# Ledger of designs, part 28: peptides against a protein of PDB entry 5VZU

Target 1, 271 residues: chain A of PDB entry 5VZU
Amino acid sequence: GRTLEDIFHEHMQELILMKFIYTSQYDNCLTYRRIYLPPSRPDDLIKPGLFKGTYGSHGLEIVMLSFHGRRARGTKITGDPNIPAGQQTVEIDLRHRIQLPDLENQRNFNELSRIVLEVRERVRQEQQEGGHEAGEGRGRQGPRESQPSPAQPRAEAPSKGPDGTPGEDGGEPGDAVAAAEQPAQCGQGQPFVLPVGVSSRNEDYPRTCRMCFYGTGLIAGHGFTSPERTPGVFILFDEDRFGFVWLELKSFSLYSRVQATFRNADAPSPQ

## One batch from the design tools (peptide; made by RFdiffusion4, then SolubleMPNN)

Design b1_p10_8_s1 (from b1_p10_8, 5 letters changed)
Fold by OpenDDE base, seed 2:
Structure b1_p10_8_s1 (fold): chain B 271 residues (1-271), chain A 10 residues (1-10)
Amino acid sequence: as target 1 above (271 residues)
Amino acid sequence: SDAERDLRIP
């Protein structure tokens, strides 16, 4: 029978061939789309922008990281035979923080899987509950044709006089010391290791992380067939590096900021 | 195998 290695080798050959075919077509027709860097917002987890991501068999791809309220998105700037450019390779739910266990338990893939699937189930429940509230509110405003009740003449009630003496109740301003919510301590970098059996292109990934979030990654067959969102973990390492653990695929993508400065890459101000 | 046909990757 074919080994897993034979299957992987054939798949890699097909991907290389498809990539070669796509690149050979560039001589015939190139469509250019201008990309803009997302504007940075103060509440953004890190500065939005271009990252180079590791995608196993595809190699290095360019991804735009952007923030959309309580969600982050990685959008492919470079496409591949499976996922075309402009698709959201990762969607991160910034509401659902993942707490990694200690370093010993981080090596256990089943423990990470349990934690992620529990968060996935909470996300599913919240989506179901929010869908019901939006559905019930629209039903019952049948237009009651409020018949115009005739305008009874409102009698001019008389001008009551002026006399209210200002009581100087000197209520001491209680110093409500607004407990300054200590800016959520950018958590001391937690030791980080990939679970056993999670593949990385290189073992050169940051061994400490700041925080993790639940997310989903987009997977598809060749030609963007049967696209699906698979659960995963977004791992923030630093201002310029993040990772994504593809849980079902047992793979890890490392994303590193593109250090190039682009002129005129800022989005035009909304007029 | 059915697993060979359903190689969905990111």
Scores: peptide ipSAE 0.486, ipTM 0.843, DockQ to the pose 0.183
Fold by OpenDDE base, seed 4:
Structure b1_p10_8_s1 (fold): chain B 271 residues (1-271), chain A 10 residues (1-10)
Amino acid sequence: as target 1 above (271 residues)
Amino acid sequence: SDAERDLRIP
């Protein structure tokens, strides 16, 4: 029978052909839009900007990273036959940090899957609870008829009672050995490895990471059919590199900052 | 194949 690898190989050839057809067909009818770099904010996890991302069969794509409070977004600047330009390829929830296990347990895909799915469930619960509070608050704008406040009376000030004694008992200070929270060594990234069975386009990815967050990636069929968000892990490596593990797809995308300086690419100052 | 057309990817 055809292996999943055979299917991906045939699909890659089809995607290359589609890309060629689209490029050749639209070469005479290109619409140009100016893109501005997002303004940097002090609370941004890293400097926002353009990254080149690896998308398996599609190859290299350009993604804009931007920060929106407690969320980060990767927006496709280049489109492909599945996900068009301007779509949010990744959405990162900066409220939901993922703690990776030790390096040995990071090789276990099922362990990463468990951790991510537990975070996904918490995110779903928080969304359901927040949805109920927003629903109940709108109903009770019944007209508050201003019924006059009846003057309920001055209940009195009762008394003094005095005494009881200072019992000493000198309970020994149990030395709660405060497990010294090893100061999170702010400088050394955690050792990082992809789980077994997660495919990467390139084995040359950073082997240390600073932190990880829960996120969702956008997937679709050809022509942006049946678009869905799939769970994943945002991996911050450094100021210029991040990754995304597509959990259900068992794939990894590496994003590297575009080092080109663009003249006049800064967003106009908000007047 | 129909399975290739149904492949949802990023």
Scores: peptide ipSAE 0.475, ipTM 0.846, DockQ to the pose 0.174
Fold by OpenDDE base, seed 1:
Structure b1_p10_8_s1 (fold): chain B 271 residues (1-271), chain A 10 residues (1-10)
Amino acid sequence: as target 1 above (271 residues)
Amino acid sequence: SDAERDLRIP
């Protein structure tokens, strides 16, 4: 039978051929669209902009990172045979921080899987609860007919009375030992390693991370068939590097900032 | 193969 390696090799050959066909057909009619860099905001987790991402069999792709309140988005600038340009390759929920275990337990894929799936279920519950509140509000404006029911009278005022007794009960102040949550020292990153069985294109990824968040990645078949969001982990390494662990795919994408300066790439100010 | 067509990737 074909080995899993044979299937991946054939799939890579098909992707290379498809990429060649698409790139060679562009000679006849090109539509150019200006790409604008997202404006930087003070509350952005890192500076938004262009990143070079590793996508396994596709190789290197350009992704725009942008921030949208409590969400971050990676948008493909370069497309591939599976996911077209302009699609949101990753969507990060900045409300749902993932705490990685110690370095030993980070090697355990099942532990990471457990943590991510628990967060996924919380996100799903929050979406269901928020969906119910939006649905119930529309139903009840039946036209209440304005029947003018009459002016029944003013019954008065009675006045009583003052008494004042000041019971002293001196309940002792229970020392609630506020467990001082040590402010996670914003400067020291946590040691980081990929779980066993998670594939990376290379072993050259940062071995220290600042923060991790729950996110979803977009996957599809050739021609953008059966597109689906799969759970994953966004890993912030530094100002210029982040990763995404594709949990179900057992793969890792490393994203590195494009250091090139672009003239006239800023979005026009909304006039 | 059907398994190759079912390869959904990012």
Scores: peptide ipSAE 0.480, ipTM 0.844, DockQ to the pose 0.178
Fold by OpenDDE base, seed 5:
Structure b1_p10_8_s1 (fold): chain B 271 residues (1-271), chain A 10 residues (1-10)
Amino acid sequence: as target 1 above (271 residues)
Amino acid sequence: SDAERDLRIP
């Protein structure tokens, strides 16, 4: 029977052939687009910019990291046969931090899966609740033709007197000890390991992470067929490195900053 | 194979 390795090898050969066909067909008709680096903001989790990412069978791809309020986005600068350039390969929700367990429990894929799927369900509930409030507010502005109803005279309702005796019932306010949210120790890196059965192109990934967030990755068939968002984990290692765990695919992508300095790569100021 | 055509990847 075909091994999983045989299937990946055949698929890799098809992807190489597809890359060759696409590049060779476009040699006579190239469209050039200037790429601008996103402006850095003080509240950005790390400096935005270009990263090289590992995409399994596709190899290395260039991704632009940008920040949009409480969301981060990875946009493909290089396309492949499945996901074209300009698509958002990853979308990160910076409101939904993932707490990794201890190093022993990090090896358990089912534990990571449970944590991520619980956060996914919360995100889905918040989207449904916020969608209902926005929907109900638009329906009720029917034009109230304010017919001028004639001013009926204000009958002076009589001043009922003040005599409410203060009952002294001194119910002691039970000190609800607000469980002090332990200040997220933002400074000490947590030991990090991939779960058993998550594939990485290289085992040379950072073994310490700063923080993790819920996110979704984009997957598609050849020619961008049946595109779907799959749940995952964004892992911040340092200022120049992050990862994404593709939960359903059981794969890991490592992203490393492109260290090249580009002259005049900043976006023109909006005039 | 048909299984490869159905392979959705990043």
Scores: peptide ipSAE 0.474, ipTM 0.846, DockQ to the pose 0.175

Design b1_p10_8_s2 (from b1_p10_8, 6 letters changed)
Fold by OpenDDE base, seed 4:
Structure b1_p10_8_s2 (fold): chain B 271 residues (1-271), chain A 10 residues (1-10)
Amino acid sequence: as target 1 above (271 residues)
Amino acid sequence: SDAAKDLYTP
């Protein structure tokens, strides 16, 4: 029978062949678009910009990170045989922080899977509730015909009934020791490890993270066939590094800031 | 088959 290694090897050969065919066929039909770096906003989680991401079999790809209110987006600047350039490889919901367990429980893929799927279900519920409010608001603009309903009379203001006594009962305030949410010390990142069975192209990933968020990643077959969004975890390591755990794929992508300074790559100031 | 999932990549 084919081993998992044989399947991976065959798939790698197909990806290399497709990349070669793609590169060779499009050599005569290159459309160049100027890419501008997103403007930085004060509320951005980190500085937006270009990152080099690891995509397993595809290798290194360039992704633009940008912030859009309470969402972050990774947009492919380089494409591959599955996901073309210009697609949003990752969408991050900055409303839905993921709390990683302790380092021991982080090794358990099923625990991470549980946490992510619970967040995914909350996101689905919020989308259903918000969809209902948007639906009900459109229905009621029927033309209110202005029928002048007549002035019905001022019914009288009946009286001030009296004095009921203040019962004193001094129930002791039980000291609900509000477990002081230890302010997550903004300086020391949480210890981080990939779950067992999550593949990483490189074992040299940061072993501490600042925060994690729920996100979705885009996957597709060759030629962008049957594109789907899969649940995942965005991991902020530092100002220049983030990761994405592809939950269903059991894979990890590491993104590192492109340190190249681009002259004149800033978006023109809005006039 | 699990092999069919390996065809869907990011």
Scores: peptide ipSAE 0.347, ipTM 0.810, DockQ to the pose 0.229
Fold by OpenDDE base, seed 5:
Structure b1_p10_8_s2 (fold): chain B 271 residues (1-271), chain A 10 residues (1-10)
Amino acid sequence: as target 1 above (271 residues)
Amino acid sequence: SDAAKDLYTP
């Protein structure tokens, strides 16, 4: 039977061949688009910009990180045979923090999988509930053309007010103990290790992370066939490094900031 | 199959 090594070698050969075909066929048909850096906002988790990401067999790709309220987005600036340039390689939900277990339990892939799938189910429930509220609000503006029936002036009968004594039913307000959102101690990095069986292109990744969030990554077959979003973990290491664990693929992508300074890379002011 | 996952990459 094919070994996992045989399948990996065949896939690598196919990717090399595809890269050769794309490079050789499109060498004369290049369309250039100017890329602008996203404006930085005070509430951005880190400075937005260009990152160099590791994509396993594809190698190094350039990704633009941007922030959109409670979401972060990685957009491919360079594409590969599976996911073309301009696609959203990762979408991060900054509402859904992932709490990593202790360093011993971080090595257990099943524990990380459990944590991520529990958050995925919460995100799905919130989307279903929010979809119902948005659906019910649009249905009821039927134009009630209520024709003005002529108000006949019916007489003021002086009905006596009965002294209904209000019963003081002193329902004690149950102290809804507002679960104090423990202020996420944003300051201290926690020890970080990849789970056993998660493939990394390089074993040299940061061994301390600041925080993690739920996210989804885009995967597809060759030629962008059957694209789907898979669950994963965004890992913030520092101002210049983040990772993404592709849960279903059991792979890790490390992203490092492009340190090159670009002249005139700022977005034009919105007119 | 694991082989089918290798066809779908990020």
Scores: peptide ipSAE 0.355, ipTM 0.817, DockQ to the pose 0.231
Fold by OpenDDE base, seed 1:
Structure b1_p10_8_s2 (fold): chain B 271 residues (1-271), chain A 10 residues (1-10)
Amino acid sequence: as target 1 above (271 residues)
Amino acid sequence: SDAAKDLYTP
């Protein structure tokens, strides 16, 4: 039977051929758009910017990482036959941290799968609950008939009742110390390994991670057919490297910062 | 078919 490796090899050959055909067509009308770097904010998990991502059979792609409150986004700057440029290849929920197990259990794909799917279900529940609260609030603008409340008369100001000193019952308001969610200390890096059966383009990935988050990756067939979001894990390694584990695909993408500086790449100041 | 999933890539 065809091995998974044979199927991936055939698919890689097809993608290379498609890319070759497309790039060999000099008659292509190219539309150019200026890309601006996202503004950096102090609360950004890492500096936003351009990253080189590994996409298995597609090879290297350029992805813009940006932060949007409690969400991070990877946007394709380069497209491929499946996912065109401008699509959000990854969307990361920075509210939903993934806690990786110990290094021994990290090798177990089923354990990672369990952890990710449990977080996926929580995200789904929160979306359902938040959708219900927004729906119920609109219904009850019944017309408040403004019945004119009758003008009850100004009763006069009686005077000077005396100095009764009531006691200082100092009920200490129990300071509900809102447990300030300690800003997740840039803690000691956790040992990191890919689960057995997760494919990587190379074995040269960081063996220590800072933190992980739940995310979704975009997948599609050729020509952006039947696009869907699949569950995954965003892995922050350092300031210049992150990964994404595509859970359903059993693949890993490594993203490395583009070290090139660009002139005039800053977003125009919001006027 | 499982082979149809292999055509869906990131």
Scores: peptide ipSAE 0.369, ipTM 0.816, DockQ to the pose 0.222
Fold by OpenDDE base, seed 3:
Structure b1_p10_8_s2 (fold): chain B 271 residues (1-271), chain A 10 residues (1-10)
Amino acid sequence: as target 1 above (271 residues)
Amino acid sequence: SDAAKDLYTP
C-alpha cells in the first residue's frame, strides 16, 4: 500500500507542479483588480489592513483583515492551489471569547479542543434560536383582506384651551446603578504557548496574548474542491500580530501586519 | 480517511 510518506511526497510534488504552472502562466493573461484598504472604525479590535500569514506548505500569503460589527474576516489577497484569492480564509466571532487555561494546561490539545467545541455548540444553538424567531414571524400574516373601510369624515373637534397646572410630581431619583464600564483591560497579556502536537512553521511566535476568540477557517482540496469551514481560535497578540489555530488540522498560522505604506489605497468615500 | 484530510489545506 502507499505509505503516509508516499502520499506526502506525491502531494508535495503536485503542489510544486501546480505552483510552477501558476507562475509560468503570468505571461499569458492577468486580470488586475484594485484593492482598497477597509475603513478603520473606533470600535475595531485593531486597525484593519494587510497581513502576511503563514500557511504551512504554501508558505507566506497576504490576507486582508476587516471588521463587520461583531465579526472579523480574513480575506485572501494571494491565493494558493487549494484556496483561491478573494476567499474568506478566516471568520472570527467577536461575541465568543475563548478563555485560555494556565500555561501548563495550554500544552494539552484536548483541553483546547474541549473549550473550542463547547463554544461551537453555543454558536450553533444561538443560530437555531434566531432561525426559529425569523420563521414564526412570517407564518401569521394570513391575508387580511383589508376591506377599504369608507373614510367617514371625522368632524373637527374644537381646540380646548391651555390650562397647564404644574403638578409637582416629586419622583424620587431612582439609583441609576451605573453599569460599571468594565475598564477596557489594557490587561497584562496572558502567557501563551501552542498545544503539544500543533504544528507551526517556526517557534518564533509571541509568548503572550491579549485575548482570544472563536472562529472558523476555510479548507479545501486542490482546485478548491469540497471547501469546508473548520473550527479554530483567533489569538490577538498585539496591534500588528494575530494567530489562528486550525483545530482539526492541528496547525498554527501567524499573521503579521504589512508595514508598507500604500498611496491612494483608501476606499472611496460612499458618496 | 485521515489521509484524505492531509490533502485539505487552509
Scores: peptide ipSAE 0.370, ipTM 0.825, DockQ to the pose 0.232

Design b1_p10_8_s3 (from b1_p10_8, 4 letters changed)
Fold by OpenDDE base, seed 5:
Structure b1_p10_8_s3 (fold): chain B 271 residues (1-271), chain A 10 residues (1-10)
Amino acid sequence: as target 1 above (271 residues)
Amino acid sequence: SDAYKDLYVP
């Protein structure tokens, strides 16, 4: 029977052929767009910019990392037969930190899956609750033409009295020991390993990470058919490296900063 | 083969 390896090999050959066909067909009809680097902000998790990412069978692709308040975005600069250039390959929620377990439990894919799916459900609940508050506020400003109904003089209902018997019940204040959220030691990298059964193009990934966040990745069929967002984990390794674990695909993409300096690549200041 | 057209990949 075809091995999983045979299936991936045939898929890689088809993708290479598709890339060749698309590049060769469009050689005469190229549209050029200038790319600007996002401006860096002091509160950015790392410096925004260009990264080279590993996309399994697609190989190396260029992704722009940018920060948008509490969200980070990876935008494809290079496209492939499934996901075209300009699409948001990854969207990271910087409000939803993922706490990785100890190194032994990090090898358990089911434990990582549980943690990610619990966070996904919280994100979904928060979106539903916030959507209801925004929806109810718009409906009630129908212009009530309040016709001025005449001021009937409502009468002085009387002053009933004061009987104030003080019941003594001395309910002891239960010391709610506020579980001191241990300040997440922001500076020391934790040991990192991929779960068993998560595929990486290269086993040469950083074995320590600074922090992790919930995110979603974009997946599609050939020709950008039926695009959907799949849950995953953004792994920050250092200033120049991050990863994304595609949970449902059981795959890992490593992203490394493009070290090339570009002259005049900064966005024009908004005048 | 046509089986790869249905592969959802990133």
Scores: peptide ipSAE 0.264, ipTM 0.793, DockQ to the pose 0.166
Fold by OpenDDE base, seed 3:
Structure b1_p10_8_s3 (fold): chain B 271 residues (1-271), chain A 10 residues (1-10)
Amino acid sequence: as target 1 above (271 residues)
Amino acid sequence: SDAYKDLYVP
């Protein structure tokens, strides 16, 4: 019978062949759209822009990282046989930070899986609660028949006078020292390792991380068939590098900033 | 089998 290895080998050959076929089709009339870099904001986790991502058998792809309030998005600039260009390969929820365990427990895939699935459940609960509040608010606008209430006359309210008594009440200033959330010091990064059984195309990934967040990745069959979102972990290493752990796929994608500067790539100022 | 053509990948 075909081994699992034979099946993976045939699948990789098919992906290479499909990539070759797509590359040979560039002789056709192509529609080009100008891509602009997202504007940087002071509240952005890192500078937005182009990154080179690793996608297992597909190899290197170009992804645009952008920030949208409490969400970050990775958008494919290059497509592949499964996920076309312009799709959101990753969507990150910056409200849901993941705390990684110590380095010993980070090697346990089941521990990472537990942490991610607990966060996924909280995200689902918050979406259900927010959906109920939006639903109940629409029900109570019964048609207020605007009966034209008749114009009752302006009674002249009289000009009562000036009396000035100066009551002294010396309310004590309760110093509610609002504990200023110390800006999370960009302290020494936490030691980082991939769990056992998570595959990486390159073993040369950063061994320290700054922050981790819950996210979802997009997966599909060939030709973008049956696309679905799978849970994962966004890992910020530094200003120029992040990762995504695809939990269900047991794979890791490393993203590195494209260091090339592009002239006239900035978004036009909103006039 | 056709089932292996539909490997869901990112």
Scores: peptide ipSAE 0.285, ipTM 0.797, DockQ to the pose 0.187
Fold by OpenDDE base, seed 2:
Structure b1_p10_8_s3 (fold): chain B 271 residues (1-271), chain A 10 residues (1-10)
Amino acid sequence: as target 1 above (271 residues)
Amino acid sequence: SDAYKDLYVP
């Protein structure tokens, strides 16, 4: 029978061939679209921008990270045979933190799976509840016939006078130096290891993470067939590195900031 | 082979 290695080898050959066919077609007609970097906002988890992502069999891809309130998005700038450019490869829910266990329990894939699936179920419940509130609120505005309330006459209220009562010396309220609650040290990274059986292209991933969030990744067959979202974990390592654990695929993608300074890459100000 | 068309990957 074909081994898993034979299956992986043939898949890699097919992906390489497809990539070669796609790239060879560009020699006849290259359409260039300018990419603008998203503007940075103060509330952004990290600076938005271009990242190099590792995608298992596809290799290195370019992803734009952007922030949208309580959501982060990774958008493919480079496409592959499964997921085309412009698709949201990852969508991160910044409302739903993933609490990783200790380093020993992080090696257990079933423990990570449990934690992620519990958060997935909460997200599903919140979506169902929010759908009901939006439905019920529209029903009860029966047309209140606004009876025309009669125009009561504007009584001219008289011009009362100038009384000049004196400036009482408002004593200086003492500077209660509100001890600025030091923003909770979000900065102590926790030890990080991939679960046993999660594949990474590179074993050289950060062994400390700042925080994790629930997210979904986009997967599809060749030619973007039957696209679906699979549960995963966004892992923030530092300002320039994040990861995504594809839970169902048992794979890890490492994303590293593109360090190239792009001149004039800022979006034109909306006029 | 037809088996690879069914590989859903990111």
Scores: peptide ipSAE 0.286, ipTM 0.796, DockQ to the pose 0.169
Fold by OpenDDE base, seed 4:
Structure b1_p10_8_s3 (fold): chain B 271 residues (1-271), chain A 10 residues (1-10)
Amino acid sequence: as target 1 above (271 residues)
Amino acid sequence: SDAYKDLYVP
């Protein structure tokens, strides 16, 4: 019978063929759009810009990374047969840091799955609670009639008094052992390895990461059919590299900064 | 085969 590997190999060949057919047949019908780089902000986790992403069977794609307050977004600049250009391939919640365990426990897919699903549940709860507060706040602006309530004038009272006693008691200064806030070692990345059973296009990924965040990835069938958001982990390796673990797909995408300098790529100032 | 259409991928 066909192995799962045979099915994935055949699917990869079909996707490459579809990409080739699409590019070769529609070469004369390509619509070019100018892309502006997002402005860099001081609070951005890394410099925003273009990244080359690995999407397993689709191969290499270009993604724009941008920051939007406490969210990061990866937007496809190149599309594929499943997800068209301009779609948000990844959405990262920078409020929800993922703590990776030690290397031994990082090899356990079920441990990563547990951690991610617990964060997903917290995100859902926060969305439900925030939805309720936004709903209740609109209802109660009934017209408060401005009744002109009047002027009443009260009153005096006084006075006393005196006494002064001096009690000495020399309470010992309890040494408040200032718990030395261990300086957040901002700089040293933690060892990183993919869980067993997570597929990577290349085994050449960074073995150290700075931090991880909860995120969602967009998946769809051919022709952007039944698009859905799946849970995942954004992994910051360095200023020029990040990854995304697609939890349900058991796959890993590596993104590397496009080192090309673009002239006049800045967004026009909002007039 | 119809099985490939059901592969939801990123």
Scores: peptide ipSAE 0.262, ipTM 0.791, DockQ to the pose 0.169

